Peptides against a protein of PDB entry 2QAS. Designs and how they scored, part 8

Target 1, 120 residues: chain A of PDB entry 2QAS
Amino acid sequence: PPEDLMQYEAMAQDALRGVVKAALKKAAAPGGLPEPHHLYITFKTKAAGVSGPQDLLSKYPDEMTIVLQHQYWDLAPGETFFSVTLKFGGQPKRLSVPYAALTRFYDPSVQFALQFSAPE

## One batch from the design tools (peptide; made by RFdiffusion4, then SolubleMPNN)

Design b1_p9_4_s4 (from b1_p9_4, 4 letters changed)
Fold by OpenDDE base, seed 2:
Structure b1_p9_4_s4 (fold): chain B 120 residues (1-120), chain A 9 residues (1-9)
Amino acid sequence: as target 1 above (120 residues)
Amino acid sequence: MRHLGHPAP
């Protein structure tokens, strides 16, 4: 098949990552997400730009799924990455995740799902 | 209302 020099697939993927960014911005707004909406976000832990506690990331060498439902703090959805404080083992941990590192986004409340191809 | 954040499978 002809080579796609426009890279439409990549553009589409980036557009879809924009949905995640927008959703997170809603989640970051006062009052958080409107119930019963909650987010499952999966990302490659070794992707460039991902940062967090070494011990935590070590436990998840490939991917990690975080849930934004009732206990998340200081969610800061930037333009290229978002950061959030979550509890792991009862301890608050700060994570910073580039949207480019995402592999899955899911909102069970309405069964809305997105999957992304991220660098291996 | 804030939402729960934690690791999940």
Scores: peptide ipSAE 0.053, ipTM 0.698, DockQ to the pose 0.221; fails the geometry check
Fold by OpenDDE base, seed 5:
Structure b1_p9_4_s4 (fold): chain B 120 residues (1-120), chain A 9 residues (1-9)
Amino acid sequence: as target 1 above (120 residues)
Amino acid sequence: MRHLGHPAP
């Protein structure tokens, strides 16, 4: 088949990453997400730009999933990455995750799912 | 209503 030099699939993926960014901006707004909406976000822990506690990231060498529902603080969705504070083992940890590192986005309340290709 | 999956914090 002909080679796609336009990289349309990548363009589509980037557009869908915009959905995640928009959803996180809603989650970061006063009052948070409208119940019962909540977000499962999966990302590659070794992707460029991912930052967080070394022990936490070491526990999840490939990818990890975070849940934004009742226990998250200081969610800051930027243009290229978002950061959020979550508790792991009772300890607050700050994570910074580029949208490009995402592999899955899911809202169980309405069964809305997105899957992304991310750097290995 | 709380819902948690795996893996998660």
Scores: peptide ipSAE 0.051, ipTM 0.698, DockQ to the pose 0.072
Fold by OpenDDE base, seed 4:
Structure b1_p9_4_s4 (fold): chain B 120 residues (1-120), chain A 9 residues (1-9)
Amino acid sequence: as target 1 above (120 residues)
Amino acid sequence: MRHLGHPAP
């Protein structure tokens, strides 16, 4: 097939990252997501801009999936990254994840899935 | 090396 010098697929993926940002903004609104919607978000833990507790990131050296349903706090969806507090082993931990680090977005309630190519 | 993780309950 002919080479795509416009890189349309990459542009489309970047546009679809906007869907994740918009969904997180809905999740951060008062009352949270409308039931039964909830989000599974997978990201590369070694991607540039990812930050969190060293012990946690060491446990997941490649990819990590977080669930935003009932047990999350202080979700802050910014323009280039989002941050959220989740409990691990009963202890609250703060994560900061750039949208560029995402590899998968999934809402099981309606089986809506997105996959992204993230830098290694 | 691929290593997928999930949050602890």
Scores: peptide ipSAE 0.055, ipTM 0.715, DockQ to the pose 0.043
Fold by OpenDDE base, seed 3:
Structure b1_p9_4_s4 (fold): chain B 120 residues (1-120), chain A 9 residues (1-9)
Amino acid sequence: as target 1 above (120 residues)
Amino acid sequence: MRHLGHPAP
């Protein structure tokens, strides 16, 4: 097939990453997400810029999914990454995840799903 | 169902 020198597919994926960013900004607003919306976010744990507890990230060497519904704190959706505090084993942990590390986004309430290719 | 902030499938 003809070579796409414009890299439209990459552009489209980046645009769709913007949907995740926008959704997280809504989640971070006062009052949080409108019920019953909630977010499943899957990301590559070893992607550049991912940070969090070493023990946690070691437990999930490939990718992990976090859920943002009722139990999250200090969600800070930046322009290139978001950070959030979640409880793991009852302990609050801070995660920082670049949008580029995402592999899946899902809102079960409306069955809205996005998938992304992320760096290995 | 109610979902928590910890890892999920």
Scores: peptide ipSAE 0.054, ipTM 0.707, DockQ to the pose 0.097

Design b1_p9_5_s1 (from b1_p9_5, 3 letters changed)
Fold by OpenDDE base, seed 3:
Structure b1_p9_5_s1 (fold): chain B 120 residues (1-120), chain A 9 residues (1-9)
Amino acid sequence: as target 1 above (120 residues)
Amino acid sequence: TPPANDWEA
């Protein structure tokens, strides 16, 4: 097949990553997400820019999924990454995840799903 | 994949 020198697929994926960013910004607004909306976010734990507790990331060598519903604090959706405080086994921990590290986004309330290719 | 964090109300 003809070679796509425009890299349209990559452009489309980046545009869709923008949906995640926008959704997180809504989640970070006063009052949080409008119920019953909640977000499942899956990302590669070893991707560049991902940061968090070593013990936690070690437990998930490939990827992990976090859910933003009921228990999330100080959600800060930046332009290239977002950070959030979540509890794991009752312990609050801070995670910082670049949007480029995402592999899946899902809102069960409306069955909205997105999948992304992330660097290995 | 199940969520890693605590999330229940």
Scores: peptide ipSAE 0.739, ipTM 0.954, DockQ to the pose 0.910
Fold by OpenDDE base, seed 4:
Structure b1_p9_5_s1 (fold): chain B 120 residues (1-120), chain A 9 residues (1-9)
Amino acid sequence: as target 1 above (120 residues)
Amino acid sequence: TPPANDWEA
């Protein structure tokens, strides 16, 4: 079959990553997400640009899922990555995750889901 | 996949 030198599939995935970015910007606004919306975000912990506590990332050598509901602080959705403070076992930790590292986005309240191919 | 962080109200 002919080669897609335009890489349209990658373009489409990047466009959909924009949905995650937009959703996080809404979540970062005063008052947070409108009830009952909340976000499940899954990402590859070893992907380039992922930053966080070594002990936490070591516990999840492949993928990690975080949920943004009730307990999240200082959510900062940038253009290429977002950072957020979450609690793990009662301890606050800061995570920085590039949108390119995402593998899944899900809002259970309306059953909206997105899947992405991320670097290994 | 279950969430890693504390999320309860």
Scores: peptide ipSAE 0.735, ipTM 0.955, DockQ to the pose 0.907
Fold by OpenDDE base, seed 1:
Structure b1_p9_5_s1 (fold): chain B 120 residues (1-120), chain A 9 residues (1-9)
Amino acid sequence: as target 1 above (120 residues)
Amino acid sequence: TPPANDWEA
Protein backbone atom coordinates (compact mmCIF):
# COMPACT_ATOMS: atom_id res chain seq x y z
CA PRO B 1 0.00 0.00 0.00
CA PRO B 2 1.10 3.57 -0.60
CA GLU B 3 2.89 5.45 2.16
CA ASP B 4 0.61 7.72 4.17
CA LEU B 5 2.59 10.89 4.62
CA MET B 6 -0.41 12.60 6.20
CA GLN B 7 -0.45 10.12 9.08
CA TYR B 8 -4.22 9.99 9.13
CA GLU B 9 -4.33 7.12 11.59
CA ALA B 10 -2.40 9.17 14.13
CA MET B 11 -4.78 12.08 13.59
CA ALA B 12 -7.73 9.78 14.21
CA GLN B 13 -6.11 8.43 17.35
CA ASP B 14 -5.61 11.94 18.67
CA ALA B 15 -9.22 12.77 17.93
CA LEU B 16 -10.28 9.74 19.93
CA ARG B 17 -8.04 10.79 22.80
CA GLY B 18 -10.29 13.81 22.84
CA VAL B 19 -13.13 11.53 23.85
CA VAL B 20 -11.20 10.49 26.93
CA LYS B 21 -10.46 14.10 27.77
CA ALA B 22 -14.12 15.01 27.41
CA ALA B 23 -15.20 12.06 29.51
CA LEU B 24 -12.79 13.01 32.26
CA LYS B 25 -14.06 16.57 32.20
CA LYS B 26 -17.54 15.22 32.78
CA ALA B 27 -16.19 13.08 35.60
CA ALA B 28 -14.56 16.12 37.16
CA ALA B 29 -17.76 18.17 37.11
CA PRO B 30 -19.82 18.65 40.28
CA GLY B 31 -21.56 15.44 41.19
CA GLY B 32 -19.04 13.30 39.35
CA LEU B 33 -19.89 10.61 36.86
CA PRO B 34 -23.56 9.82 36.39
CA GLU B 35 -24.18 6.36 37.73
CA PRO B 36 -23.54 3.68 36.68
CA HIS B 37 -20.77 5.08 34.52
CA HIS B 38 -17.20 4.47 35.63
CA LEU B 39 -13.93 4.60 33.77
CA TYR B 40 -11.09 2.14 33.34
CA ILE B 41 -7.98 3.85 32.08
CA THR B 42 -4.83 1.99 31.05
CA PHE B 43 -1.56 3.74 30.29
CA LYS B 44 2.13 3.15 29.77
CA THR B 45 3.85 3.95 33.05
CA LYS B 46 7.16 4.78 31.42
CA ALA B 47 5.72 7.16 28.84
CA ALA B 48 7.00 10.70 28.83
CA GLY B 49 5.10 12.90 31.22
CA VAL B 50 3.72 10.17 33.45
CA SER B 51 4.23 11.14 37.07
CA GLY B 52 3.47 9.44 40.36
CA PRO B 53 5.01 7.69 43.36
CA GLN B 54 8.13 5.81 42.36
CA ASP B 55 7.20 2.73 44.33
CA LEU B 56 3.81 2.56 42.65
CA LEU B 57 5.11 3.07 39.13
CA SER B 58 7.88 0.55 39.75
CA LYS B 59 5.26 -2.03 40.59
CA TYR B 60 3.83 -1.57 37.11
CA PRO B 61 6.85 -1.35 34.79
CA ASP B 62 4.85 -1.51 31.56
CA GLU B 63 1.17 -0.68 31.90
CA MET B 64 -1.12 0.26 34.71
CA THR B 65 -4.89 0.40 34.91
CA ILE B 66 -6.82 2.70 37.20
CA VAL B 67 -10.55 2.89 37.70
CA LEU B 68 -12.49 6.03 38.41
CA GLN B 69 -15.51 5.02 40.43
CA HIS B 70 -16.57 5.96 43.96
CA GLN B 71 -13.06 6.74 45.15
CA TYR B 72 -11.33 9.47 43.18
CA TRP B 73 -10.49 13.01 44.20
CA ASP B 74 -9.31 16.28 42.71
CA LEU B 75 -9.61 15.03 39.16
CA ALA B 76 -8.05 17.69 36.99
CA PRO B 77 -8.37 17.02 33.26
CA GLY B 78 -6.04 19.40 31.48
CA GLU B 79 -5.57 19.82 27.77
CA THR B 80 -2.60 17.48 27.44
CA PHE B 81 -2.75 15.44 30.63
CA PHE B 82 -4.97 14.73 33.58
CA SER B 83 -4.13 14.30 37.23
CA VAL B 84 -6.10 12.56 39.93
CA THR B 85 -5.80 11.41 43.51
CA LEU B 86 -6.57 7.75 44.11
CA LYS B 87 -6.09 5.38 47.00
CA PHE B 88 -3.74 2.43 46.82
CA GLY B 89 -3.86 0.13 49.78
CA GLY B 90 -5.68 2.85 51.62
CA GLN B 91 -3.04 5.46 50.89
CA PRO B 92 -3.91 8.46 48.75
CA LYS B 93 -1.50 9.09 45.89
CA ARG B 94 -1.44 11.59 43.05
CA LEU B 95 -1.01 10.50 39.44
CA SER B 96 -0.44 12.66 36.39
CA VAL B 97 -1.00 11.00 33.02
CA PRO B 98 -0.65 12.50 29.54
CA TYR B 99 -3.42 11.49 27.18
CA ALA B 100 -0.68 10.40 24.80
CA ALA B 101 0.32 7.69 27.28
CA LEU B 102 -3.07 5.99 27.16
CA THR B 103 -3.47 2.54 25.67
CA ARG B 104 -7.04 1.77 26.67
CA PHE B 105 -10.20 3.48 27.84
CA TYR B 106 -13.26 1.55 28.91
CA ASP B 107 -16.65 2.23 30.47
CA PRO B 108 -18.15 -1.14 31.40
CA SER B 109 -21.57 0.33 32.08
CA VAL B 110 -22.20 0.83 28.38
CA GLN B 111 -19.39 -1.33 27.06
CA PHE B 112 -17.67 1.59 25.38
CA ALA B 113 -14.03 0.90 24.62
CA LEU B 114 -11.16 2.67 22.91
CA GLN B 115 -7.64 1.48 22.24
CA PHE B 116 -4.64 3.64 21.48
CA SER B 117 -1.10 3.26 20.28
CA ALA B 118 1.19 4.74 22.89
CA PRO B 119 4.94 5.31 23.00
CA GLU B 120 7.00 2.32 24.07
CA THR A 1 -6.48 -5.72 33.46
CA PRO A 2 -7.51 -5.32 37.09
CA PRO A 3 -7.40 -1.81 38.48
CA ALA A 4 -4.48 -0.90 40.68
CA ASN A 5 -6.37 1.45 42.97
CA ASP A 6 -8.99 0.97 45.64
CA TRP A 7 -12.34 1.75 44.07
CA GLU A 8 -15.18 0.02 45.87
CA ALA A 9 -17.92 2.04 47.55
Scores: peptide ipSAE 0.734, ipTM 0.954, DockQ to the pose 0.908
Fold by OpenDDE base, seed 5:
Structure b1_p9_5_s1 (fold): chain B 120 residues (1-120), chain A 9 residues (1-9)
Amino acid sequence: as target 1 above (120 residues)
Amino acid sequence: TPPANDWEA
């Protein structure tokens, strides 16, 4: 088959990452997400730009999933990455995740799912 | 994949 020199699939993936960014902005707005919406976000923990406590990231050598529903604070969805404070085992920890590191986005309330390719 | 963080109400 002909070689796609335009890289349309990559363009589409980037556009879809925009959906995640927009969703997080809604989650960060006053009042949070409209119930019953909540977000499951999966990302590669070793991807460039991912930052957080070493003990936490080492526990998840490949990827980890976080859920934003009842316990999340200071969600800051930036242009290229988002940061958020979550509790793990009762301890608050700050995570910074580039949108490029995402592998899955899911909102169970409406069964909306997106999958992304992320660097190994 | 189950969530890593404490999220329940």
Scores: peptide ipSAE 0.735, ipTM 0.954, DockQ to the pose 0.922

Design b1_p9_5_s2 (from b1_p9_5, 3 letters changed)
Fold by OpenDDE base, seed 1:
Structure b1_p9_5_s2 (fold): chain B 120 residues (1-120), chain A 9 residues (1-9)
Amino acid sequence: as target 1 above (120 residues)
Amino acid sequence: PPPANDYEA
């Protein structure tokens, strides 16, 4: 096949990352996610811009998945990344994840799924 | 993969 100099697939991926951003903005609104919606978000832990406790990230050298259902606090979905406080073993920890680091988004309640190609 | 955080409530 001919070379795609427009990089349409990358553009489509970015557009779809916008869906995740929009979903997180809904999750951050007063009242949180409407039941029974909940979000599974998978990302590359070593991707540029990913930030969090070293001990936590060390447990997941490649990818890790977080779930936003009822136990999430101070969700801040920015334009390029989102940050959120979650509990791990009862301990609250803050994560900052660029949308570009995402590899998977899933809402089991309606079986909506997205997959992305993310840089290391 | 399974979620890393505590999410039940």
Scores: peptide ipSAE 0.624, ipTM 0.917, DockQ to the pose 0.892
Fold by OpenDDE base, seed 3:
Structure b1_p9_5_s2 (fold): chain B 120 residues (1-120), chain A 9 residues (1-9)
Amino acid sequence: as target 1 above (120 residues)
Amino acid sequence: PPPANDYEA
């Protein structure tokens, strides 16, 4: 097949990452997400820019899935990454995840799913 | 994979 020098697929992937960013911005708004929406976010834990407790990231050497429903705090969806405080085994921990590290986004309430290619 | 964090209300 002909070579795509425009890299349309990559453009589309980046645009779709914007959907996650927008969704997180809604989640960060006062009152949180409109019920019953909630977000499952999967990302590569070793991707550049991913930051969090070493013990937590070590437990998930490849990918980690977090869910934002009712227990999340200080969600800060920036332009290139988002940060959020979640509880793991009752312990609050801060995560910082670049959108580029995402591999999956899912909202079970409406069965909306996105998949992304991320750094290995 | 299952979610890592505590998420229930």
Scores: peptide ipSAE 0.630, ipTM 0.919, DockQ to the pose 0.926
Fold by OpenDDE base, seed 4:
Structure b1_p9_5_s2 (fold): chain B 120 residues (1-120), chain A 9 residues (1-9)
Amino acid sequence: as target 1 above (120 residues)
Amino acid sequence: PPPANDYEA
């Protein structure tokens, strides 16, 4: 079969990452996400651009999942990455995650799921 | 993996 010189799969992956960005922008709007929508986001903790407390990231050498439902603050969905404040063991911590680091996105309320290839 | 942060349904 002929090789794909257009790299369509990569284009599609980038487009789908855009869905996550758009969803986070909705989550950042006044009033938050419309009930019962909530987001499970999984990402590679060692991917370039990922930033957070060393103690937290050390617990997850490969991937970690965060959930955005009711307990999230200062969600800032930028063009290349998003940042958010969450509580871990009662302690508020700030995470910054590039969309390129994502490996999974899921909204249980409507069973919508996306999977991505991320840097090792 | 399970969610890492604290949250309530």
Scores: peptide ipSAE 0.629, ipTM 0.922, DockQ to the pose 0.788
Fold by OpenDDE base, seed 5:
Structure b1_p9_5_s2 (fold): chain B 120 residues (1-120), chain A 9 residues (1-9)
Amino acid sequence: as target 1 above (120 residues)
Amino acid sequence: PPPANDYEA
């Protein structure tokens, strides 16, 4: 087949990353997500820009999945990355994740799923 | 993979 010099797939993926950003902005709004919506977000822990406690990231050397439902604080969805405070084993920890590091987004309540290619 | 954080409430 002909070569795609426009890189349409990449553009589409970028557009879909915008869906995640928008969803997180809704989650960050007063009142949080409308129930029963909740978000499963998977990302490459070693991707450029990912920041968090070394102990946590070391436990998940490749990918890590976080869930935003009821126990999340100070969710800050920026333009290129989002940050959020979550508890792991009862300990609050802050994570900063670039949208480019995402590999999966899923909302079980409506079975909405997205998959992305992330740099290794 | 399974979620890493304490999310259930």
Scores: peptide ipSAE 0.624, ipTM 0.918, DockQ to the pose 0.896

Design b1_p9_5_s3 (from b1_p9_5, 3 letters changed)
Fold by OpenDDE base, seed 3:
Structure b1_p9_5_s3 (fold): chain B 120 residues (1-120), chain A 9 residues (1-9)
Amino acid sequence: as target 1 above (120 residues)
Amino acid sequence: PPPANDYLP
């Protein structure tokens, strides 16, 4: 098949990553997400820019999923990455995740799902 | 994979 020199698929993927960014911005707004919406976010833990406690990231050498529902604090959705404080085993920890590191986004309340290719 | 963080009410 002919080569796509425009890289349309990559453009589409980036556009869809924008959906996650927008969703997180809504989640960070006063009052949070409108119930019953909540977010499942999966990302590659070793992707460039991912930051968090070493012990936590070591536990998930490939990818991990976080859920933004009920217990999340100081959600800060930036333009290239978002950061959020979550509890793991009762311990609050801060994570910073570039949108480029995402592999899956899901809102079970409306069964909306997105999948992405992320750096190995 | 299953969610890593605590998220229940």
Scores: peptide ipSAE 0.731, ipTM 0.955, DockQ to the pose 0.928
Fold by OpenDDE base, seed 5:
Structure b1_p9_5_s3 (fold): chain B 120 residues (1-120), chain A 9 residues (1-9)
Amino acid sequence: as target 1 above (120 residues)
Amino acid sequence: PPPANDYLP
């Protein structure tokens, strides 16, 4: 088949990343997500722009999945990345994750899933 | 992979 010089798939992926951003903005709004919605977010821990405690990131050398439900604080969905405070083993940690680092987004409540190609 | 953070009530 002919080469896609427009890179439509990449454009589509970017558009879908926008869905995640929008969902996180809803989650960050007053009152949080409407129940029973909650979010599973998977990302490459070594992707450019990912930041957090070294001990935590070292535990997950490839991918990490976080769940935004019940226990999450100061969710700040920016234009290129989001940051959030979560507890790991009872200890609060701040994570900053670029949308480009995402590999999976899932809302079990309605079985809505998205997959993305993230930089290695 | 399984969720890393504490998220249960």
Scores: peptide ipSAE 0.727, ipTM 0.954, DockQ to the pose 0.946
Fold by OpenDDE base, seed 2:
Structure b1_p9_5_s3 (fold): chain B 120 residues (1-120), chain A 9 residues (1-9)
Amino acid sequence: as target 1 above (120 residues)
Amino acid sequence: PPPANDYLP
């Protein structure tokens, strides 16, 4: 097949990443997510731009899934990455995740799922 | 995979 010099697949993926960004912005709004919506977000922990406690990230050398339902704080969905405070073993920790690092997005409440190809 | 953070269903 001919070479796609337009990189449509990448553009489509970026557009879909935009859905995650938009969803997180809704989640960050006053009152949080409208129930029963909650978000499962999976990302590559070693992707460029991912930051958080070393011990936590070391525990998940490849991928990590976080859930935003009722216990999330200071969710800040930026243009290229989002940051959020979550508790792990009772300890609040801040994570910063570029949208480019995402591999999966899922909202069980409506069975809405997205999958992304993040660089290894 | 299961969520890493603490949460209540």
Scores: peptide ipSAE 0.637, ipTM 0.929, DockQ to the pose 0.769
Fold by OpenDDE base, seed 1:
Structure b1_p9_5_s3 (fold): chain B 120 residues (1-120), chain A 9 residues (1-9)
Amino acid sequence: as target 1 above (120 residues)
Amino acid sequence: PPPANDYLP
């Protein structure tokens, strides 16, 4: 097949990453996510720009999944990455994840799912 | 995969 010099697939994925960004912005608004919506977000832990506690990231050398439902704090969805405070074993920890590092987004309440190809 | 954080109320 001929080479796609326009890189349409990448454009499409970026557009879909915009859905995640928009969803997180809704989640960050006063009142949080409307029940029963909750978000499962999976990302490559070694992707450029990913940051968080070293001990935590070390437990997940490839991918990590977080859930935003009722227990999330200071969610800050920026234009290129989002940061959020979550509890792990009762301990609050801050994560910063570029949208480009995402590999999966899922909202079980309405069975909405997205998959992405993310660099490492 | 299973979520890493505590998310249940």
Scores: peptide ipSAE 0.633, ipTM 0.928, DockQ to the pose 0.913

Design b1_p9_5_s4 (from b1_p9_5, 3 letters changed)
Fold by OpenDDE base, seed 1:
Structure b1_p9_5_s4 (fold): chain B 120 residues (1-120), chain A 9 residues (1-9)
Amino acid sequence: as target 1 above (120 residues)
Amino acid sequence: VAPANDYEA
């Protein structure tokens, strides 16, 4: 096929990352997510901008999935990345994840899913 | 995929 000099696929991916950003902003609002919505977010742990505890990231050398339903705190969805506090083995830990690092977004309540190409 | 964080409904 002919070369796409417009890079439409990349444009589409960025637009869809906007869906995740918007969803997280809803999740960060007072009252949190409306029942029964909850979010499964998968991302590349070694992608540029990903930040979190070394022990946690070492456990997931490629990708990891987090779930946001009721057990999340201080969710801060910025324009380029979001940060959130979650518990791992009872210990609260903060993660910062650029939207560009995402590989999958899923809301089981309505079976809504998105997949993304993320950098290493 | 199983979530990494503690998950409670």
Scores: peptide ipSAE 0.667, ipTM 0.919, DockQ to the pose 0.786
Fold by OpenDDE base, seed 5:
Structure b1_p9_5_s4 (fold): chain B 120 residues (1-120), chain A 9 residues (1-9)
Amino acid sequence: as target 1 above (120 residues)
Amino acid sequence: VAPANDYEA
């Protein structure tokens, strides 16, 4: 088959990353996510720009999945990354994740799923 | 995949 020198799939992936950003902005708005929507977000923990507690990231050397439903605080969806405070074993911890680090987005309430290629 | 954070409630 012909080679795609335009890299359309990559462009489409970037556009779909925008869906995640938009969804997180909705989640960050007053009142939070409209029930029963909740978001499962998977990302490469060693991707450039990912930051968080060393102990936590060490526990997940490849990928980590977080869920945003009721237990999330100070969600800040920026233009290139989002940050959020979550509890792990009762301990609040702040994570900062570039959208480029995402590998999976899923809302089980409506079975909406996205897959992404992220740098390893 | 199971989430890493506490999410119940």
Scores: peptide ipSAE 0.665, ipTM 0.916, DockQ to the pose 0.851
Fold by OpenDDE base, seed 2:
Structure b1_p9_5_s4 (fold): chain B 120 residues (1-120), chain A 9 residues (1-9)
Amino acid sequence: as target 1 above (120 residues)
Amino acid sequence: VAPANDYEA
């Protein structure tokens, strides 16, 4: 097959990552997500730029899924990554996740799903 | 997949 010098697949992936960014911006707005919307976000824990407590990340050596519904704080959706405070076992922990590290995005309320290929 | 964080309520 002919060589794709335009890298269209990468462009498409980036565009779709933009959907996640936009969704998180809505989630970060005053009042939070409009019910019953909630976001399941899966990402590679060892991807470049992923930051969080060592003990937590060590527990999830490959991927981990977080859910943003009612218990999330200080969600900050940046241009290249988002950060959020969640509770794990009752303890608040801060995570910073580059959009490039995402492998899955899902909103069960409307069955909207996106899958991404994250570099390893 | 079950989420890692606390999410009930």
Scores: peptide ipSAE 0.668, ipTM 0.915, DockQ to the pose 0.848
Fold by OpenDDE base, seed 4:
Structure b1_p9_5_s4 (fold): chain B 120 residues (1-120), chain A 9 residues (1-9)
Amino acid sequence: as target 1 above (120 residues)
Amino acid sequence: VAPANDYEA
């Protein structure tokens, strides 16, 4: 088959990362997400730009999944990454995750799922 | 996959 010199698949994946960004912006708005919507976000913990507590990231050497439903604070969805405060074992911790580090996005309420290839 | 954070209401 002919070689795709346009790299359309990469373009499509990049566009779909925009869906995650948009969803997080909705989640960051006053009142949060419209129920029953909630987000499961999976990312490569060793990807460039990922930042968080060493102990937490060490516990998840490859990937980790976070859920944004009722317990999230100071969600800040930027242009290239988002940051959010979540509780882990009762302790609040701040995570900063580039959209490029994502490998999966899922909203169970409507069974909407996206899968990405993320560099490590 | 199960989430890492505490998420209960």
Scores: peptide ipSAE 0.668, ipTM 0.918, DockQ to the pose 0.899

Design b1_p9_6_s1 (from b1_p9_6, 5 letters changed)
Fold by OpenDDE base, seed 5:
Structure b1_p9_6_s1 (fold): chain B 120 residues (1-120), chain A 9 residues (1-9)
Amino acid sequence: as target 1 above (120 residues)
Amino acid sequence: MRQLGHPAP
């Protein structure tokens, strides 16, 4: 087949990243996500722009999945990245994750799933 | 229900 010089798949992926951003903005709105919706977000921990506690990120050298359901704070979905405070081992930790670092987005309540190619 | 935002496998 002919080579796709337009990179349509990449453009489609970028568009779908917009879904994640929009979903997180809904989650950040007053009242949070409408029950029973909740989000599983998987990202490459070594991707450019990912930041958080070193001990936590070291524990998950490749990918990490976080869940946004009942205990998340200060969710801030920006235009290129989101940040959120979650508890790990009972301690609040701040994570900052570029949308480009995402590899999976999943809402089990409605079985809505997205997968993305993230930089290695 | 209450669920921590900890990592999931």
Scores: peptide ipSAE 0.052, ipTM 0.691, DockQ to the pose 0.107
Fold by OpenDDE base, seed 3:
Structure b1_p9_6_s1 (fold): chain B 120 residues (1-120), chain A 9 residues (1-9)
Amino acid sequence: as target 1 above (120 residues)
Amino acid sequence: MRQLGHPAP
């Protein structure tokens, strides 16, 4: 097939990453997400820019999925990455995840799913 | 069921 020099697929993927960003911004707004919406976010733990507790990330050498529903704090969705405080093993931990590190986004309330290719 | 902020199974 003809070579796509415009890289349309990549552009489309980046646009869809914008959906995740927008969803997180809604989640960060006062009152949080409108019930029953909640988010499953999967990302490559070793991707550039991913930051969090070493012990936690070590348990998930490839990727991990976090859930944003009722127990998350200080969600800060920036333009290139988002940060959030979640409890793991009962302990609050801060994670910072670039949107480029995402591999999956899912809102089970409406069965909305997105998948992305992230750096290996 | 209610989902928590820890890693999803």
Scores: peptide ipSAE 0.052, ipTM 0.689, DockQ to the pose 0.098
Fold by OpenDDE base, seed 4:
Structure b1_p9_6_s1 (fold): chain B 120 residues (1-120), chain A 9 residues (1-9)
Amino acid sequence: as target 1 above (120 residues)
Amino acid sequence: MRQLGHPAP
């Protein structure tokens, strides 16, 4: 088959990352996500730009999945990354994750799933 | 009880 010099697959992947950003912006709006929508977000913990507590990231050397449903605070979806405060072991901790670090996005309420290739 | 934002299993 002919070589794709346009890199259409990469363009499509970037467009789909935009869906995640848009969904997070909806989640950050007043009132949060409309019930029963909630988000499972998986990302590479060692990807460039990922920031969080060392003890937590050490437990997950490859990937980590967080849930945005009942308890999350100060969700800030920027243009290149989002940050959010979540409780781990009862303690609030701040995470910052670039959209480029994502490997999976899932909303169980409607079985909507996206999968991405992220930097190693 | 509300679900905490801890890592999903």
Scores: peptide ipSAE 0.049, ipTM 0.678, DockQ to the pose 0.110
Fold by OpenDDE base, seed 1:
Structure b1_p9_6_s1 (fold): chain B 120 residues (1-120), chain A 9 residues (1-9)
Amino acid sequence: as target 1 above (120 residues)
Amino acid sequence: MRQLGHPAP
């Protein structure tokens, strides 16, 4: 097959990353996510721009999936990355994840799923 | 159901 010099697939994925960003912005609004919506977000832990507790990230050297449902705080969806506070082992921890690091987005309540190719 | 902010199983 001929080479796609336009890189349409990458464009499409970036557009779909916009869906995740928009969803997170809704989640960050007053009142949070409307029941029963909740989000499973999977990302490459070693991707550029990912930051969080070293002990936590060390446990997940490849990918990590977080859940945004009832227990999330200070969700801040920026234009290129989002940050959120979640509890791990009862302790609040801050994660910062670029949208480019995402590999999967899923809302079980409506079975809406997106998959992305993220850099290693 | 109460979902904690821990990694998804």
Scores: peptide ipSAE 0.050, ipTM 0.684, DockQ to the pose 0.106

